# Designs tried in a protein design run: peptides against a protein of PDB entry 2FGR. Part 209

Target 1, 331 residues: chain A of PDB entry 2FGR
Amino acid sequence: SSVTLFGIVDTNVAYVNKDAAGDSRYGLGTSGASTSRLGLRGTEDLGGGLKAGFWLEGEIFGDDGNASGFNFKRRSTVSLSGNFGEVRLGRDLVPTSQKLTSYDLFSATGIGPFMGFRNWAAGQGADDNGIRANNLISYYTPNFGGFNAGFGYAFDEKQTIGTADSVGRYIGGYVAYDNGPLSASLGLAQQKTAVGGLATDRDEITLGASYNFGVAKLSGLLQQTKFKRDIGGDIKTNSYMLGASAPVGGVGEVKLQYALYDQKAIDSKAHQITLGYVHNLSKRTALYGNLAFLKNKDASTLGLQAKGVYAGGVQAGESQTGVQVGIRHAF

## One batch from the design tools (peptide; made by RFdiffusion4, then SolubleMPNN)

Design b2_p22_8_s3 (from b2_p22_8, 11 letters changed)
Fold by OpenDDE base, seed 1:
Structure b2_p22_8_s3 (fold): chain B 331 residues (1-331), chain A 22 residues (1-22)
Amino acid sequence: as target 1 above (331 residues)
Amino acid sequence: MVSTDPEFVKAVFEKLTAEHLS
């Protein structure tokens, strides 16, 4: 059996020009290029092509030294793998998010990521952003000539909120084609949750694709999230993303990503444009800078996620500019 | 990334826990 300790410490200076009061915020933030983390993982060869594995991973907050504690909420799985693929038991990324967030050129963190995987409806479930689940069983196929898939089910364990009695149940999966420079995936998921104490289904469909041209990479996402409520009507958001990245001078990477969030329930759109640059000082250490612009229209109040500085909303119809400059170190 | 034995891992987590509890 082998055990590997691994992690990332990513800390930045961040600025946003507007908070909910219209004031600027600035300070030391975390996870601008990659989510800061500490993890343990290992494998055991059981013979016959069968392996056991474990993975324990928690988020690190370098700005305050994890003042609120440390946990393994990022991933806490035991696995069996072999020619059949991999089965995982435990809290993890749900299969849909695991696959479809891979098309986000900003690694699902900082002020630049695709923000479609979100709790759009004030859902009362802990994971109503559709990213992770408790009590999860997942299965991932091998890659067969490019084709692969993942499936997951999370038990609700009779968790109740208000009149909702299946909160936390997840069912979902994806199909994908990954071959050389091309990746394409379709994901479907449903989570049971509550909004205002009433049973609500969070339905999600996501299409992603990327192509690596060598000199540049293009990536895109199309997503619909729908909180289906018995009372009050559905809360639907259509999210779109298009991004490009390119290597610079052999040691750097430039990224540009645009996202549109069409929030149907409030008939309001938000536009996000992010320019990022990563400068690799080594294989393990990088400097980075992100510049993001978020334009809210009408009743939209979305804010950039400058973790550790300000991640709240802004006034309706206001625009927000954010900057992050930081260091990422992997070990 | 560092490969290690369980004792080292335990020591790291014990240290982290102690730092959070102090």
Scores: peptide ipSAE 0.006, ipTM 0.411, DockQ to the pose 0.200; fails the geometry check
Fold by OpenDDE base, seed 4:
Structure b2_p22_8_s3 (fold): chain B 331 residues (1-331), chain A 22 residues (1-22)
Amino acid sequence: as target 1 above (331 residues)
Amino acid sequence: MVSTDPEFVKAVFEKLTAEHLS
């Protein structure tokens, strides 16, 4: 068997020009290009093409040295894999997020990522952003001539909030085609949660696609998230993303990504545009810079996610500009 | 929002591996 220690330390200087009070925030932030993490993983060959695996991964906060502690909430799985694919038991990315966030050119972190995977409705569940789940069983197929799929189910274990009695239940999956320069995926998921103490279904449908032209890559996402409530009506958000990346000089990468969040419940839109640059000093070390602009319309209060500095909202209808400059090191 | 970033992890997998006998 093998055990691998791995991680990423990503720390930056970040600035946003507006917080909820209209004031600027700046300081040392984390995870601007990639999520900082520490993990252990390993495999055991069981013979006959069967392998056992484990994966334990937690987030690192380089700005304060994990003052709030360390856990394995990013992933804590045991698995069996073989010609049939992989079965995982334990907290992990849910299959839908694992696949569909792969189209985000900003790696679902920092001030530039697609923010569609979000708790749009003040859901009271711990994972109402649709990204991870506790008590998760996942299955991932092999790639069959490009076609692949993933499925997952998370047990609620009778978790209750208010009158909701199945909080944390997840069911979802994706189908995909990954072949050469082309990737395309469709994901569907439902989570049980609570809003205002009342049972609520978080339904999600996401379509993603990318194409690598060599000289540039294009990527896109289309998503609808709907928090279905019996009282008060549904909270629906349609999110759109289009991004492009290109290598620069053999050692760099430039990224440009646009997203639109059409928040139906408040009849308000938000527009996000981010320019990023990564400069590879080595295979494992990079410098990076991100410049993001978020325009809220009407009642929208979305904020850029400058983790460690400011990740809250802004005043309704306000625009926010964010900058991150940092170092990413992988080991 | 919770951070992910599985793709970068794949790209930079140059790790120290310890082998254990069963």
Scores: peptide ipSAE 0.000, ipTM 0.347, DockQ to the pose 0.043
Fold by OpenDDE base, seed 3:
Structure b2_p22_8_s3 (fold): chain B 331 residues (1-331), chain A 22 residues (1-22)
Amino acid sequence: as target 1 above (331 residues)
Amino acid sequence: MVSTDPEFVKAVFEKLTAEHLS
């Protein structure tokens, strides 16, 4: 049996030139390169190739010392694993997000990440961004010559919002090929939610791929998210991402990523481009800098996610520039 | 969802240290 205490403390100075009022925001932010976290995990060998496991992980907010409290909302699972793969019970990343966010070169964190996994429709469910779920059962296959898959189901437990009676139900999964420098995946998911008190299905399809050339890595995502409403029509967003990363001098990494969010319901696009650099002072400590530009067109109001400083939207059609400079320490 | 205060978190780590790290 083993138990491991682990975590990341990532804190930065951040700036965005525009908030919802058109004013600049600056201050101390969190989670610019990696999400700050504190966790416990462990395994027990049960013999015969069977293992039990647990994982408890919560987010850390270094700027305010977790003023709103601490929880294990990042992951709280018990599992069995073996030659058959792994079964998990508890709140976790849903299989689709767990796999498909791996192609985001900014690790779904800070001002540079792919923002496609989002609540595009003012969904009233707690996890309408398609990232995590409560009451989740997940299964992950072994890797068979590169081929692997994951599946998940989350119970709604008769949660109601307005006239919607299955809020929080999730079903989804992915298939993937991971072999050497190549990774490719297809994910499909449906989540039940509510919009305006009415039952709504959040459908998601995502294709991801990456290739590591040694001297550089390329990564891409294609995603469609559709909130299917009975009244008012569907809210559809097509999201695209292309990124590249390269090692620098054996101690650093440079990243460049572009994303396009085509918001069909408002006939408006947003363009995001981010340049990032990580400088490793050690295997556990790094300095980093991110520079992001977000251009909203027409009715788009997207904002960069400078967590701890400003993560809200901007005025319609406004552009936003963001900067983060920080320290990441892992233990 | 479970929310914890700093005292609870401290207690968890103290227990972990006593049982697994000493």
Scores: peptide ipSAE 0.000, ipTM 0.388, DockQ to the pose 0.051
Fold by OpenDDE base, seed 2:
Structure b2_p22_8_s3 (fold): chain B 331 residues (1-331), chain A 22 residues (1-22)
Amino acid sequence: as target 1 above (331 residues)
Amino acid sequence: MVSTDPEFVKAVFEKLTAEHLS
């Protein structure tokens, strides 16, 4: 068996012009282009095309040296893989987020990513953003002429919050077509959670597609997230994303992405537009810059996710501008 | 919110593997 140590350290200087009090925030932030991480992984060939694997990965916070501690909450899986595909046991990305976030040109990190995978309803579950799950079993098919799929189930283990039972239960999956320059996927998921101590279902449907023209790539997402509450009505958000990326000068990449978040429960929209640039100094090291604008309308209070500096909301109807300039290094 | 960045991770692993095998 082989064991590989790997990681990314991504640290930036970040600025946002408004916080919840209307004041600017600035400082050293983390994970502006890629999530900083430290991990161990390995595989064992069991013969006959069967392989065993493990993956342990935790987030690194370069700005404070992981003052809150280190864990393997990004991924902690054991797996079997072969001609049948791959089965994973342990905390991981849920299949829906693993596939559908791949259409986000900002890689679900920094101030520019699609923010649809979110806890829109003050859900009390640990993973109510729909990104990862504890106690997860997942299965991923091989690619059959472009067609592929992933499925997952997470056990609730009788977790309760208030009167809600089955908290943390996840069921979901995707179907996809990946062939050459084209990718398209449909994902469905339900997670059991609680809001205000009452049982709530987080339902999610996501459609994604991308096409690589060589000179540029286009990508899009359509998502509906619905927190179904027994009391108080449903909290529904429709999220839309359209993005383009292009290589620049053989060593760079420019990205432009727009997202709309239609928050039905408060009848309010938020618009996000982000311009990003990555400059590769080597195969492992890059400089990057992100410029993002977030316009909240009416009762919307969304904020850009400048991790390590400010990731909270703003006052209702306020706009926010964010900047990140940083270094990403992979090892 | 914990982000993923799976594409970059994949690319890094592919590069590291290629470099090790070269």
Scores: peptide ipSAE 0.000, ipTM 0.318, DockQ to the pose 0.034

Design b2_p22_8_s4 (from b2_p22_8, 11 letters changed)
Fold by OpenDDE base, seed 2:
Structure b2_p22_8_s4 (fold): chain B 331 residues (1-331), chain A 22 residues (1-22)
Amino acid sequence: as target 1 above (331 residues)
Amino acid sequence: MTITDPEEVKKVFEELTSAHLS
């Protein structure tokens, strides 16, 4: 058996020009290029191609030294793997987010990422952003000539909120084709939650694709998220993303990504555009900078996610500019 | 500051964020 200690410390200076009061915010933020983390993992060869594994990972907040505590909420799994693929037991990324966030050129972190995986409806469940789940069983297939898939089920364990039962139940999966420069995936998921103490289903469908041209990579996402409420009507958001990345000078990477969030329940759109640059000082250490613009229309109040500085919304119809400059170190 | 192979950088982060343990 082997055990590996690993992690990332990513800390930045961040600025946003508007908060909910219309004031600027600035300070030391976290996880601008990659989510800061500390983890333990290991594998045991059981023979015959069968392996056991474990993975324990928690988020690090470098700006305050984890003042709110440390936990393994990023991942806490035990696994069996082999020629059949991998089965995981424990809290993890749900299969849909694990696969479909891979098309986000900003790695689902900082001020530039695709924000479609979100709690659009004030859902009262712990993971109503559709990213992770407690009590999760996951299965991932091997890659068969490019084709692969993942499936997951999370037990609700009779969790209730108000009159809603089965809160936290997840069922979902993806099918994908990954071969050479091409990747394409379709994901479907449903999570049971509550809104206003009433049972609500969070339905999600996501299509992703990318192509690596060598000199540049293109990536795209199409997503619909629908919180189906028995009372008050559905809360539906259509999210779109298109991005490009390219290596620069053998030591850097430039990224440009656009996203549109069409929030149907409030008949309002938000536009996000982000320019990012990563400069590798070594294979483990990088400097980075992100510049993001978020334009809210009409009743939209979305804010950029400058973690550690300001991740709240803005006034309806207001635009927000964000900047992050930081250091990322992997160990 | 050393010239780094982008593939080496990718490998480091893929190892840390690997979807599979196998």
Scores: peptide ipSAE 0.086, ipTM 0.713, DockQ to the pose 0.039; fails the geometry check
Fold by OpenDDE base, seed 1:
Structure b2_p22_8_s4 (fold): chain B 331 residues (1-331), chain A 22 residues (1-22)
Amino acid sequence: as target 1 above (331 residues)
Amino acid sequence: MTITDPEEVKKVFEELTSAHLS
């Protein structure tokens, strides 16, 4: 068997010009270019093309040294893999988020990422952002001429909130085509949760695509999230993203990404535009900078996610500007 | 200025962020 220790330490200085009170926030933040993490993984060849694997991964908070503790909530899986693909048992990214977040040019972290994978309805479940699940079984196919798929089911284990049962149950999957410069996928998921103590289904559909032109990469996402409530009507958000990235001078990468969040329940939109630059000092170490603008309209209160500095909302209809400058190191 | 192959960078991070073990 093999065991690999791996990780990323990403720490930044961050600034946002508005918090919920309209005041600026600044300080030392984390995970601006990549999520900081510490992990252990390994494989064992069982013969006959069968392998066992494990993966344990937790988030690192470099600004406070994980003052609130360390856990393996990012991933804690045991796996079997072979010609049939891979089966995983344990907490992990759900298949839909695992695949569809790959189209986010900001790596689902910092102030620039696509924020569609979100708890839009004050859902009371632990993972109502649709990113991860407890008690998860997942299966990923091999790639057959470009075609691949993933499926997952998470047990609710009779978890209840208020009058809601089956809280935490997830079922979902994706189909994809990955061939050379082209990637495209469609994901569908349903998660059982509660809002206001009442049973609610979180339904999600996401379409993603990217194409690498060599000189630049284009990426896009289309998503609908719907919290179906028994009382109070559905809470629906349509999210759109379009991004481009390009190498710069053989040492850097520039990224530009736009997202629109159409929050139907409050008839309000938010626009996000982010410019990012990564300067590679080596294959493992980079400097980076992000500049993000978030424009809330009407009743929208979305805030940029400057982790470690300020990740809360702003006043309704207010715009927010954010900056991150940091160091990323992978080991 | 040190030239770093962007594909090598991507490979490093893909190894760290890829969910597939095989």
Scores: peptide ipSAE 0.069, ipTM 0.700, DockQ to the pose 0.037
Fold by OpenDDE base, seed 3:
Structure b2_p22_8_s4 (fold): chain B 331 residues (1-331), chain A 22 residues (1-22)
Amino acid sequence: as target 1 above (331 residues)
Amino acid sequence: MTITDPEEVKKVFEELTSAHLS
């Protein structure tokens, strides 16, 4: 058997020019290039191609030393794997987010990531962003000549909010083709939640693809999220992303990503564009800088996620500019 | 500065963040 301690410490100086009051915010933030984390993992060979595994991972907040505490909410799984693939028990990324966020060139963190995996409807469930789930069973197939898939189910355990039952139930999965420079995936998911104390289904469909040309990589996402409410009609958001990355000078990487969030319930769009650069000082340590611009139209109030500094919204129709400069270290 | 092989950086982060065996 093996046990490995691992982690990432990513801390930055961040600035946003507008908060909800129209004022600037600046300070020390976290997780600008990669999410800061501490984890333990290991495997045991059981013979015959069967392995047991565990994975425990929590987020680190370097700016305040985890003042609110530490937990394993990022991942807490036990697994069996073999020729049949892998079965996991425990809190984890749901299969849809695990696969489809891989097309986000900003690693689903900082001020530049695709923000489609979001609670668009003031859902009252703990994981209404569609990223992770409690009480999750997941299965991942092997790769068969490029073809692979994942499936997950999370138990609601009769959780209720208001008159809504089955809160927290998740069912979803993806199919994918991963071969050489090409990756493409389709994900489908439904999560039960509550809005205003009433039962609501969060439906999600996501298409992703990327191609590595060697000199550059292109990546794209298409997503529809729909909160289906019994009263008040559906809250639908169509999200689009296109990004490119390229190595620079053998020691760096530049990234450019655009996203559009078409928020149908409020008939309002938001545009996000982010330029990022990572400079590798070693295989484990990097300097990085991100510059992001978010333009809200009409009733849109989206804000950039400058974690540790300001991650709230802005006034309706306001634009926001964000900057992060930081250090990332992996161990 | 020592030139860091971008492929080595990628391998380190893949090892740290790889989700599953497939």
Scores: peptide ipSAE 0.167, ipTM 0.765, DockQ to the pose 0.036; fails the geometry check
Fold by OpenDDE base, seed 4:
Structure b2_p22_8_s4 (fold): chain B 331 residues (1-331), chain A 22 residues (1-22)
Amino acid sequence: as target 1 above (331 residues)
Amino acid sequence: MTITDPEEVKKVFEELTSAHLS
């Protein structure tokens, strides 16, 4: 058996020029290039190609030393793995987010990431962004000549909100082809939640693809999220992302990513463009900078996610500029 | 300052962020 302590500490100085009041915010933020985390993991060889595993991981907030506490909400799984793949029991990334966020060149964190995995409808469930789930069973296949898949189911355990009695139920999965420079995936998911105390289905379809040309990598996402309500109509968002990254001088990486969020329920669009640079001081330590611009149109109020500084919305139709400069260290 | 292949850096972070059979 083995036990490994691991983590990432990512802390930055961040600035956004607009908050909900139209004022600037600045200070020390966290998780600008990678989510800061502390974890324990290990495996036990059971023989015959079978392994047991565990993974416990929580978020670290370096700006305040985890003043609000520490938990294992990022991942808390026990698993069996072998030639059949891997079965996981416990809170984790749902299979759809685990796979499809991999196409985000900004690692699903900071001010530059694809923000499609979101609670678009004021859903009242704890994980209505479609990223993680409690009470989750997941299965991941091996890679068969490039083809792979993942599936998951989360129990609601009779959680209720208002008249909704299946809150937290998740079912979803993806199919993918990962071979050499090419990756492509299709994900489908449904979560049960509540909006306004009424049962609501959060349906999600996501297509992702990337290709590494050596000199540069291209990545893209297409997503539709639909909160299906019996009363009041559906809340639908179509999200699009296109990004490129390239190595710089053998020590760095430059990234450029554009996203469009077409929020159908409010007939409003938001445009996000982010330029990022990572400078590797070692395999484990990097300096980084992000510059993001978010343009909201009409009734859109989206805000950049400068964690630790400001992650709220802005006034309708307002634009927001954000900057992060920080240090990332992995151990 | 050590010249580090960005792909090697990515591998380190991939190991830290996800582990399942490929």
Scores: peptide ipSAE 0.053, ipTM 0.692, DockQ to the pose 0.036

